Peptides against a protein of PDB entry 2L9B. Designs and how they scored, part 14

Target 1, 91 residues: chain A of PDB entry 2L9B
Amino acid sequence: ANFLSQKFPELPSGIDVNINMTTPAMMISSELAKKPKEVQLKFLQKFQEWTRAHPEDAVSLLELCPQLSFVTAELLLTNGICKVDDLIPLA
Target 2, 91 residues: chain A of PDB entry 2L9B as posed
Amino acid sequence: ANFLSQKFPELPSGIDVNINMTTPAMMISSELAKKPKEVQLKFLQKFQEWTRAHPEDAASLLELCPQLSFVTAELLLTNGICKVDDLIPLA

## One batch from the design tools (peptide; made by RFdiffusion4, then SolubleMPNN)

Design b1_p12_1_s2 (from b1_p12_1, 4 letters changed)
Fold by OpenDDE base, seed 3:
Formats: sequence, structure tokens, C-alpha cells
Structure b1_p12_1_s2 (fold): chain B 91 residues (1-91), chain A 12 residues (1-12)
Amino acid sequence: as target 1 above (91 residues)
Amino acid sequence: MSLLEQLEKVLF
């Protein structure tokens, strides 16, 4: 069993991005946009809390799933929490 | 499962 299966046993199998004839970035943005603002902010809150509580696992997860970094950045930007310039140094 | 639903399974 790999890290993901052990740490996140309820995580379903990945989906095929090509099914929708789109890019991963577009799919992420589209999926996020389907959720109300309140849900998006709650997602950020929970991710922040989890990251604080499990920093080692968070680093590993972000290395294994770089799309989560995009998700976080997208949510920060679209909800007006950060500006693009704020994230440039992290890229 | 949507992408966001998959992420929610990790975070929630």
C-alpha cells in the first residue's frame, strides 16, 4: 500500500481528465466554481487546519498531488484572500 | 466521483 491508500483509505480512484476533453487546470477551476462561496471557504479552512495538524503528511500529499497546490491557490485568488503577486514568490 | 468530491474525501 502506498502513502495515499494508507493515509486516505476513503479516497476514491482518480478520474480520467480526458473524459471531459479538458485540461486538469480547467477541470479544477470548473469543479471549484460549482460550489458555493461558503463551501469553498470551508474547504480552505479545513485544509488549513489539517495542514497545521499534519505538516509532514501535508508536504507529502502536496508532493504527490501537485494539483492540490493549484486548488489552494485558485481558492485564495478567487475568494480575494490573496493577489496573484502574493503567490508569485511561492511559484 | 468529481475531482472536488475526491478532494473532499481527503480533507473531510
Scores: peptide ipSAE 0.026, ipTM 0.579, DockQ to the pose 0.592
Fold by OpenDDE base, seed 1:
Structure b1_p12_1_s2 (fold): chain B 91 residues (1-91), chain A 12 residues (1-12)
Amino acid sequence: as target 1 above (91 residues)
Amino acid sequence: MSLLEQLEKVLF
């Protein structure tokens, strides 16, 4: 098995976005907004714990799926955990 | 749910 299948066996395949119709960010934002706040916060907690425990895998995941970086940032912002200025140095 | 399952549910 290759690295990705071994480390992320249940990671689903992404869907290509037609950038002429919508942006990936808009699609992600819409889907995230459908989830209850409690679910969003739970995800953030689990993601934080997982990235702490598996930093190398977290880096690999974010490199493979850069949309997850947007997901993380948006959830932090929309749930009032971070301000925009807090994320600028990390961009 | 695992983190990966949560990601799938939210994003896919």
Scores: peptide ipSAE 0.021, ipTM 0.519, DockQ to the pose 0.192
Fold by OpenDDE base, seed 2:
Structure b1_p12_1_s2 (fold): chain B 91 residues (1-91), chain A 12 residues (1-12)
Amino acid sequence: as target 1 above (91 residues)
Amino acid sequence: MSLLEQLEKVLF
């Protein structure tokens, strides 16, 4: 929705997934990689700060847009902030 | 709608 781009302009635009061509996980990785690293890190910073300040809204957002959980995990992994094993307890 | 279905429709 438009509110996502307004709150988090660093996010890539929404896109449909063609399951005949790729998996959702692969698509997430591909679309995120199109953004410069500095933009990815900026998003992580803003999202972290916002989540801390608005925990209930953050829960609602992640329920509405569960793909953002995968986005966040991917960004944490690809930017070397955490390892796969670090996320296992949260899965 | 399942998580998988949601992921397949709209990425962001």
Scores: peptide ipSAE 0.025, ipTM 0.570, DockQ to the pose 0.056
Fold by OpenDDE base, seed 5:
Structure b1_p12_1_s2 (fold): chain B 91 residues (1-91), chain A 12 residues (1-12)
Amino acid sequence: as target 1 above (91 residues)
Amino acid sequence: MSLLEQLEKVLF
């Protein structure tokens, strides 16, 4: 089994979003904004803890699912944890 | 399941 199947066995192969109606970035931002702030912050906390505990897996995940990098950056910015200038060196 | 649905399952 590939990395995603091992780490996230509940996820199917799935399909990409339809970009004819909107951009993927806008869709992701919109969906994130529908979640309560508490849920957003909890994800950031758990993701931070997980990446610290599993740095190699985190790299693999972000390489396979680059949308998660966008999600993380978006959450950091929209929740006032980081400024754009803080993330530019990482882009 | 769409990419967004997968993302939601991973994130939330």
Scores: peptide ipSAE 0.022, ipTM 0.543, DockQ to the pose 0.230

Design b1_p12_1_s3 (from b1_p12_1 with T2S F7L)
Fold by OpenDDE base, seed 5:
Structure b1_p12_1_s3 (fold): chain B 91 residues (1-91), chain A 12 residues (1-12)
Amino acid sequence: as target 1 above (91 residues)
Amino acid sequence: KSLLEQLEEVLF
């Protein structure tokens, strides 16, 4: 197992993206939209709590899985938790 | 700032 699998054993393998059919961003947005709102909000809550409790691991995870930054941003925007203007400085 | 720090300042 690679470092990612060892450090985060519960991390799913993910799915392949066919860029001829969609963009990675569109794929992520589509997959997120399949989850009920309550599940999305629960994820944000747990991710927030986990990040605060394990900031070094959170940095490692986001470095290895940068798509999670997009996931977080999309969830915050689509659930009305923040505005686009709030995220512009991070883009 | 790390990406995590940036996210926390805006979102958490």
Scores: peptide ipSAE 0.023, ipTM 0.562, DockQ to the pose 0.045
Fold by OpenDDE base, seed 4:
Structure b1_p12_1_s3 (fold): chain B 91 residues (1-91), chain A 12 residues (1-12)
Amino acid sequence: as target 1 above (91 residues)
Amino acid sequence: KSLLEQLEEVLF
């Protein structure tokens, strides 16, 4: 968490999600679905560009924030960019 | 804000 804040100063520290009301996956899926498709696609494009330009930083971010791994997979699947079989080798 | 909410503000 300290490393995360130092390496990514623009990223808020955050607080724990209350998992008693819903599963983390359901919460993420629900919140993502509230965003317009245009916004979802724009994020994917920018995240792809950033990941290619900063692969080590991307790995660090996803390791420290596994929620973002689910976010990325969910966005790829729900927007029809990839299929489940495409992600199996990465699981 | 939860971690998810704060991350969403960064992502979107």
Scores: peptide ipSAE 0.034, ipTM 0.590, DockQ to the pose 0.270
Fold by OpenDDE base, seed 3:
Structure b1_p12_1_s3 (fold): chain B 91 residues (1-91), chain A 12 residues (1-12)
Amino acid sequence: as target 1 above (91 residues)
Amino acid sequence: KSLLEQLEEVLF
């Protein structure tokens, strides 16, 4: 249960999600919308750079935290960087 | 902190 903390010691513990009030997807979309476009694009840039520098860790992180895949996809779509059809082959 | 705020602390 502490694998995440051991593998990614700098990773925050996260937040609790009350699934009775909202879905994780709704929470993610809502939180993303609170950020300016510039911040959203900067996040994508930094995450892209990190994944290139740490590909094995990136795969592990996204497997353990699939919500981050949703975050990335959502940002790519909402900022017009890709279309839904572009992501279908990856699903 | 929100999820994005936590992620920002790590990535920024």
Scores: peptide ipSAE 0.034, ipTM 0.596, DockQ to the pose 0.488
Fold by OpenDDE base, seed 2:
Structure b1_p12_1_s3 (fold): chain B 91 residues (1-91), chain A 12 residues (1-12)
Amino acid sequence: as target 1 above (91 residues)
Amino acid sequence: KSLLEQLEEVLF
C-alpha cells in the first residue's frame, strides 16, 4: 500500500537520528564528509543516471524522502559541482 | 541504527 515500499523496496524505513547539540542536517553533512570523495562522486553519478532514466520515480522519491534532496544538494555543493545560487531556485 | 546510518548503507 505504501508507495515507497512498493516502488523502492530496497529503501530502509529508518529510525530518527539521535540529535543533541546538532541538527539532522549537520549530522548528514558530517557523516557524508567522512566518505571518500570518490564514493561521494560515484553516488552522485549513479543517482544522476537513475534520475534521468526514472524521472517520475525520482521526483516521487525526493518528495517522500526530503532527506535525499538535502544529501544530494550537500554533495553537489561540497564537491564544487554546484554553487548555492544554482540550487536556490529549487528551494 | 539511525535513519542516517541506514540510508548510508543504501547510498554508499
Scores: peptide ipSAE 0.034, ipTM 0.587, DockQ to the pose 0.297

Design b1_p12_1_s4 (from b1_p12_1 with T2S Q6K F7L)
Fold by OpenDDE base, seed 3:
Structure b1_p12_1_s4 (fold): chain B 91 residues (1-91), chain A 12 residues (1-12)
Amino acid sequence: as target 1 above (91 residues)
Amino acid sequence: KSLLEKLEEVLF
């Protein structure tokens, strides 16, 4: 068993993100936009809490699933929590 | 489940 299966046993298997021949970034942005603002903010809050409590696992997860970094950045930007300039130093 | 539904489960 790998890190993902051990730490996140209910995590779905990988999917084809090229469905409908749309780029992964556009697909992610579209899926995020389908969620209510409250759900988006709740995700950010829970992810922040989990990251703080499990920093090593968080680093590993983001290395294995870099799309989650994009998700987090996108949510921070679209919800007005950060500006683009705030994230540039982290890139 | 569709692929998009699985994606949603990963994201949220």
Scores: peptide ipSAE 0.040, ipTM 0.588, DockQ to the pose 0.224
Fold by OpenDDE base, seed 2:
Structure b1_p12_1_s4 (fold): chain B 91 residues (1-91), chain A 12 residues (1-12)
Amino acid sequence: as target 1 above (91 residues)
Amino acid sequence: KSLLEKLEEVLF
C-alpha cells in the first residue's frame, strides 16, 4: 500500500475519472463528500498534526501529490473551517 | 462548478 493510504486511511482511494462525464476536481469533491463529516475532520486533524511535526516531509508529499493540497483545501472550505480568501495567500 | 473547481481557478 502507498504512504497516503497507510498514514491517512480516512482518505478515499483513487478513482478513475471519465473526463467526458466529470472533472478531476468534481470527482475529488464527490468522493470526499461520501465520507462522514467526522472522518473528514479526523483527517484534517491528523494531517495538521503531521505537517507540524514533519514540515519538510509534508512539503515533499504535497509536491509529489498535488491533489492532496486540493483535498485539504476542499475539506477546509466544505467544513466551514476557512474561506477561500484565507487560502489565497498560500498559493 | 464545485468548490474545488472554483478554488482551482482562483489559485492557478
Scores: peptide ipSAE 0.064, ipTM 0.684, DockQ to the pose 0.041
Fold by OpenDDE base, seed 4:
Structure b1_p12_1_s4 (fold): chain B 91 residues (1-91), chain A 12 residues (1-12)
Amino acid sequence: as target 1 above (91 residues)
Amino acid sequence: KSLLEKLEEVLF
């Protein structure tokens, strides 16, 4: 297993995307929604703690895996933790 | 649109 799968087992494994049938955003949202809410929240908690402890590694990981930024944003939004306006200053 | 798609419109 790769680093992400081992460190954050709450995340779904990578999957191929058929661009003719779906968009990357749709695929990410769909796969995340398959996980129980408690699993989603646990990921957010662990990722927050890890990011605070390892900010440079977190930046590197997000650069390597930009889809993880979408994952984080989607989970924050769908679980009512923040709103889109809260993220605008980071754009 | 999904929340993620809305985010893409604003941030990316």
Scores: peptide ipSAE 0.051, ipTM 0.676, DockQ to the pose 0.040
Fold by OpenDDE base, seed 5:
Structure b1_p12_1_s4 (fold): chain B 91 residues (1-91), chain A 12 residues (1-12)
Amino acid sequence: as target 1 above (91 residues)
Amino acid sequence: KSLLEKLEEVLF
């Protein structure tokens, strides 16, 4: 298993995206929704803690895996932790 | 439409 799978097993496994059937955003949303809410929240907690402890590594990871930014934003929004307006200033 | 898609419409 790669670093992400080992460190954050709550994440879905990587899969190919069929652009004829869906958009990347739809695919991410769909795969995340397959996980129980408690698993989604556990990922957010672990990722938050890890990012705080390893901010430089977190930046490198998000540069390497930009989809992880979408994952994080989607989970924050779908779980009602923040609103779109809360994220706009960070963009 | 997913929330992520809505966000993308605003941010990008």
Scores: peptide ipSAE 0.054, ipTM 0.678, DockQ to the pose 0.038

Design b1_p12_2_s1 (from b1_p12_2, 9 letters changed)
Fold by OpenDDE base, seed 2:
Structure b1_p12_2_s1 (fold): chain B 91 residues (1-91), chain A 12 residues (1-12)
Amino acid sequence: as target 1 above (91 residues)
Amino acid sequence: GLEVIEWFEKKI
């Protein structure tokens, strides 16, 4: 198990992407959606608390694991916590 | 990187 799975067990495990069938973004979205809403929200809470306590490490992690940036954005959108317009500055 | 973190901290 990698660092992400150990620190944030709410995240889905890694999965291979078939480029002929889907995109990485769609795969991530699909796998996240399989988790119960309470698990999704728990991850967001834990990740936010961790980033607040360890902002430097969080930046490094997001650079090393860019998929995590999409994960957080996707969960915020799908759970109605933010709007697409709120994410435009991150693009 | 920092911008993403700062934004995220504001939303949740």
Scores: peptide ipSAE 0.080, ipTM 0.675, DockQ to the pose 0.055
Fold by OpenDDE base, seed 4:
Structure b1_p12_2_s1 (fold): chain B 91 residues (1-91), chain A 12 residues (1-12)
Amino acid sequence: as target 1 above (91 residues)
Amino acid sequence: GLEVIEWFEKKI
């Protein structure tokens, strides 16, 4: 297992993307939705705590794994933690 | 990069 799967087992395992059938964003959203709400919230909590403790490493991780930025935004939105307008300053 | 982290830390 890679760093992400080991550190954050709440995340789905990586899957192949067929861009002819769907978009990567849609596939990520679909896989995340398969996880129970409790697991989704647990990931957000653990990731927040980790970013507070390791902000430089968190930046590097988001650069290496750009899909993780979509994951966090998607989970924040779908769990009602923030609204789309709250993400505008980051766009 | 830090701006995203700082923003996220304000949530939850």
Scores: peptide ipSAE 0.081, ipTM 0.682, DockQ to the pose 0.053
Fold by OpenDDE base, seed 3:
Structure b1_p12_2_s1 (fold): chain B 91 residues (1-91), chain A 12 residues (1-12)
Amino acid sequence: as target 1 above (91 residues)
Amino acid sequence: GLEVIEWFEKKI
């Protein structure tokens, strides 16, 4: 088991992607949407708390797993917690 | 949003 699946079981497991039929971003969004809202929010809460407690590790993780940045942003947007404009400074 | 997706696709 990798770190992400162990630490954040709310995330969907990795699956094969046919890049000829879809993009990684579309696949991530689709898989996230399959999770109940409460699970999505639980992940955001846990990730926020972990990031606050371990900022250096969080930076390293986001560099190592850039898909996690997309996951976080996607969940913030789809759950109405922030707007696209709020994320522009992070780009 | 579309802009976010386009940006993050470059990181994935």
Scores: peptide ipSAE 0.030, ipTM 0.580, DockQ to the pose 0.044
Fold by OpenDDE base, seed 1:
Structure b1_p12_2_s1 (fold): chain B 91 residues (1-91), chain A 12 residues (1-12)
Amino acid sequence: as target 1 above (91 residues)
Amino acid sequence: GLEVIEWFEKKI
């Protein structure tokens, strides 16, 4: 098992994306939505705690796995924690 | 980068 699956088992397993039929973002959103809300929130909590404890490693991880940046943003939005306008400063 | 992490930590 890779680092993400071991550290954050709440995340869906990675899958190949056929960009001719869908976009990576749509696929990620769909897979995340299959998880119960409590699991989604648990991931956010664990990820926040981990980033606080290991900020440099967190930056490296987000650079290595850019999809994780989308995952985080998507979960914040879909769970009503953030609004779209809240993400503008990060663009 | 680090700014994203810091922002995220404030939102949860």
Scores: peptide ipSAE 0.076, ipTM 0.675, DockQ to the pose 0.054

Design b1_p12_2_s2 (from b1_p12_2, 9 letters changed)
Fold by OpenDDE base, seed 4:
Structure b1_p12_2_s2 (fold): chain B 91 residues (1-91), chain A 12 residues (1-12)
Amino acid sequence: as target 1 above (91 residues)
Amino acid sequence: GLEWIDWFEKKI
């Protein structure tokens, strides 16, 4: 999308995936799961810091790419940072 | 729809 290139000029080229929610999230989560736990945690830390520094851009990104919300939730759960019950009221 | 972001910023 042109929006992503404009807002994030340093974003590398990507690959098109199915437009449904589940398949893209599963693909991203699968790739991240191949990385060491310390890399996954570092990714979460940097993403958290970025959302703090750029809250409006974070909302725009996650509205445009809603699969990233599911990826983030998956990482939080699989790394034991939170429980499913913690996420239920945050829909 | 993205209320979890505020919660997320307080984690880790």
Scores: peptide ipSAE 0.451, ipTM 0.877, DockQ to the pose 0.057
Fold by OpenDDE base, seed 3:
Structure b1_p12_2_s2 (fold): chain B 91 residues (1-91), chain A 12 residues (1-12)
Amino acid sequence: as target 1 above (91 residues)
Amino acid sequence: GLEWIDWFEKKI
């Protein structure tokens, strides 16, 4: 399976969703969604800054916790920061 | 892999 299928199961793929990854990711996203939009954006900004400052650690973290990729994507989509079509080329 | 990270760093 490609990157989109594994990390962005909410995108159209034509294959089954990995429930073991999807459920934890959805729970994390739900908790973040309870916070004000300003807090969600601040979180994304801080996470972005951290990935810039620690690229190797970011890769390690996201390999260890692939659900975080899904969480990040969902936050970006839900807050209108990007569209699904923006993520498709990143497969 | 994790190519989206590079894109993400340029967003927001």
Scores: peptide ipSAE 0.449, ipTM 0.872, DockQ to the pose 0.063
Fold by OpenDDE base, seed 1:
Structure b1_p12_2_s2 (fold): chain B 91 residues (1-91), chain A 12 residues (1-12)
Amino acid sequence: as target 1 above (91 residues)
Amino acid sequence: GLEWIDWFEKKI
């Protein structure tokens, strides 16, 4: 059994990345940054709605893939949704 | 930690 395959059966095949959070976060953020702002905001909105609807799965996903927390943070910052100081007390 | 999730759900 695999959490990602179970919860996201249509997820495309992934690629191997170094065992760290910086490299995978950078790669994912880079790909998302290539998309129009509207697409990035839609992604954030859908992810937000999903976390609301599936809080337990959201925690599991972010524990399994901690790079996604950094990806989300970078998208929020890049799109001017929040500032770095907003995230500090949440760390 | 993941305390930011609660904040995130209210941000957008």
Scores: peptide ipSAE 0.453, ipTM 0.878, DockQ to the pose 0.057
Fold by OpenDDE base, seed 5:
Structure b1_p12_2_s2 (fold): chain B 91 residues (1-91), chain A 12 residues (1-12)
Amino acid sequence: as target 1 above (91 residues)
Amino acid sequence: GLEWIDWFEKKI
């Protein structure tokens, strides 16, 4: 919570979701899937650039919010950036 | 773990 507030001061107030990884990931992925593919790809690009610039923060974020890994995987798969076989050995 | 991040940074 403290990490998120400090590193992401523009983060909006949280909303209630079921307390598991699958449901939150599905909700986020569902919302992103409503956006045009070019927007989804731009999001992936920005996220990639951020992880490059802030590798330690990226690890911390994904440890605190592991559902984001699933969201990223879903975006990569649905946009044809990678195949399931690519992710299996990385899981 | 989070080894996929390294792969991800090279993918796009």
Scores: peptide ipSAE 0.447, ipTM 0.876, DockQ to the pose 0.056

Design b1_p12_2_s3 (from b1_p12_2, 8 letters changed)
Fold by OpenDDE base, seed 3:
Structure b1_p12_2_s3 (fold): chain B 91 residues (1-91), chain A 12 residues (1-12)
Amino acid sequence: as target 1 above (91 residues)
Amino acid sequence: GLEWIEWFEKRI
């Protein structure tokens, strides 16, 4: 068991990606982009459901792995779920 | 921060 699994037992399958503060967001995004679109969308769906159910844990996870927010935003853009203008409030 | 979480939950 890794630290994330112990700290966040509610993490759904597929969210347990090897992410840490030293891993560049671009590298993570590149690896996820190689997966089938169905896998990418399933990841987004499960992660969104988990954040809605556990917002406090989600904040803690993003503080621990800040690159995850950029990776997720990149996936949303790549899959046409959001536009660049939608990211303005996050800049 | 909760701001990103709130933003993300409005997507999809």
Scores: peptide ipSAE 0.527, ipTM 0.897, DockQ to the pose 0.060
Fold by OpenDDE base, seed 4:
Structure b1_p12_2_s3 (fold): chain B 91 residues (1-91), chain A 12 residues (1-12)
Amino acid sequence: as target 1 above (91 residues)
Amino acid sequence: GLEWIEWFEKRI
């Protein structure tokens, strides 16, 4: 029962984010990239469903763990779900 | 800020 699990019980399982991790975004992306594409897609789908259901909690999570937004964006790019041009509004 | 959330929810 870490901080994230306690604060965000609705958060999808399978991802443990350490905010004190060295280059956390890179490490998280690397770990996710080791998983099958099916697992990566399931994570994205579950996370999207959760953000739609809990937008305020999602904002809080991303404020606490800003690396997660970059990890997610990278996964979307890597899996061909979005293009670089789609990231313009976030720049 | 909801910008990222709104952006992300349009994907997949």
Scores: peptide ipSAE 0.526, ipTM 0.898, DockQ to the pose 0.059
Fold by OpenDDE base, seed 2:
Structure b1_p12_2_s3 (fold): chain B 91 residues (1-91), chain A 12 residues (1-12)
Amino acid sequence: as target 1 above (91 residues)
Amino acid sequence: GLEWIEWFEKRI
């Protein structure tokens, strides 16, 4: 199994998207936005805990799936956890 | 990568 399948066995099957960074992020964010807020927050919490516990794997994941950073940022914004100004250091 | 992780870990 590849890295994603091994580290995230519960990851659902993906969908075809345009090969760029922005479009996949937008589509993933859209799909996650369809989930209940509770599910979104749980995802954010578990992902944060995982990055803290496994920073090296988190780096690898983001190298393989850099769109994930945009997805996470969007979830933080839409859930009111952070504001646009908080994203300035990432620009 | 690391910069984003450090940023993200400060949230929530």
Scores: peptide ipSAE 0.562, ipTM 0.909, DockQ to the pose 0.056
Fold by OpenDDE base, seed 1:
Structure b1_p12_2_s3 (fold): chain B 91 residues (1-91), chain A 12 residues (1-12)
Amino acid sequence: as target 1 above (91 residues)
Amino acid sequence: GLEWIEWFEKRI
């Protein structure tokens, strides 16, 4: 069993998107953006709590799915939680 | 690495 199936047993089956990094991030971000603001914020809060509680697993997840960092950053920007300049340390 | 995670945990 891979990391995702082990740590997230209720996760629905997905499809690998390997054409580039930007397109997968856009796809995921677009789907999340269709949800109400409160749902988006709840997702961010739960994800943040999870990363705090499980930093090693979070690193592994981001290594496996690096597009998630872009998706999360986009959600933070879209919801006004951070500004573009806040991303400079990550460049 | 942990750099992104540390950055992210400071938000929200």
Scores: peptide ipSAE 0.556, ipTM 0.907, DockQ to the pose 0.056

Design b1_p12_2_s4 (from b1_p12_2, 8 letters changed)
Fold by OpenDDE base, seed 2:
Structure b1_p12_2_s4 (fold): chain B 91 residues (1-91), chain A 12 residues (1-12)
Amino acid sequence: as target 1 above (91 residues)
Amino acid sequence: GLEWIEWFEKKI
């Protein structure tokens, strides 16, 4: 999308996945889960810092790519940063 | 969306 191209010019080309929320989220989560814990935590930290600094852009990003919220939540769960109960109100 | 972001920013 235009938003992604403008805000994230350094993005890689990506890969096609099923056009739904679940499949992309699972694919991304699976790939991130293969990374070392330090890399996963760094991703979470940098994403959090970015959302804090750019809340409007973050909203736009998540509206365009809602699967990212699931990906992030999954990483938080698997790294013991949040509990499943923390996510129920957000579902 | 925004609520999720606010929630997320309190984690880690």
Scores: peptide ipSAE 0.484, ipTM 0.893, DockQ to the pose 0.057
Fold by OpenDDE base, seed 4:
Structure b1_p12_2_s4 (fold): chain B 91 residues (1-91), chain A 12 residues (1-12)
Amino acid sequence: as target 1 above (91 residues)
Amino acid sequence: GLEWIEWFEKKI
């Protein structure tokens, strides 16, 4: 929580979600799926650029918000950028 | 825990 407020000072308050990984990932993925493909790809590009520039912050973010790794993986799958088999070693 | 990040950064 402190990390998020420091790195993203304008981040609005979120809502409570079930503590399992599946539900929050599904909710976020569902919202992103409503956006145009170009918006989804732009999100992936910007997130990738940010992780390259800030790898340690990216690790911290994913530790605090592990659902984002599943969301990103799903976007990669649905946009044909990777295959399900490519995710096996990441489990 | 950089494995996922490094994997992701290699994707187009």
Scores: peptide ipSAE 0.479, ipTM 0.889, DockQ to the pose 0.055
Fold by OpenDDE base, seed 3:
Structure b1_p12_2_s4 (fold): chain B 91 residues (1-91), chain A 12 residues (1-12)
Amino acid sequence: as target 1 above (91 residues)
Amino acid sequence: GLEWIEWFEKKI
């Protein structure tokens, strides 16, 4: 089994998206933007808690799903938690 | 990747 199947056994099937990072991130961000602010913040909170508890797994997840970095960054920006100049670009 | 994670953990 791949990393996602191992760490998230109940993860639903994914879908293919555009090969670049921008389009996938925009798609995910668009869906999250439809949710109430409290849901967006809950997502950020839970994701941050998980990364703190599992930093190595978090790195692996973001290597496999790099679009999540852009999604998270955009949520931070749109919710006024950080500024554009504060973002660390993806390598 | 680890640098980004460490940065993210300092937010919120």
Scores: peptide ipSAE 0.484, ipTM 0.892, DockQ to the pose 0.057
Fold by OpenDDE base, seed 5:
Structure b1_p12_2_s4 (fold): chain B 91 residues (1-91), chain A 12 residues (1-12)
Amino acid sequence: as target 1 above (91 residues)
Amino acid sequence: GLEWIEWFEKKI
């Protein structure tokens, strides 16, 4: 069992996407962008709380699923929480 | 590593 299976055994199987970083991120971001702003902000808050509580697990998750960093960054951009220039050091 | 996480946790 991998990290996700061990930490989140109730996760659904998901769907196949192209094997690259951009396509999965774009697809996830697209779905999240369809949600109400309140839901997007709640997701960011919950994810932030979890990363604060479990920083080591958060690093492991992002190593396994690096597309999530792009998804989160895009949500921050679209919700006006950060600017494009703020992401330059992270690129 | 933690650099991105630390950056993210300063937002919102």
Scores: peptide ipSAE 0.481, ipTM 0.892, DockQ to the pose 0.056

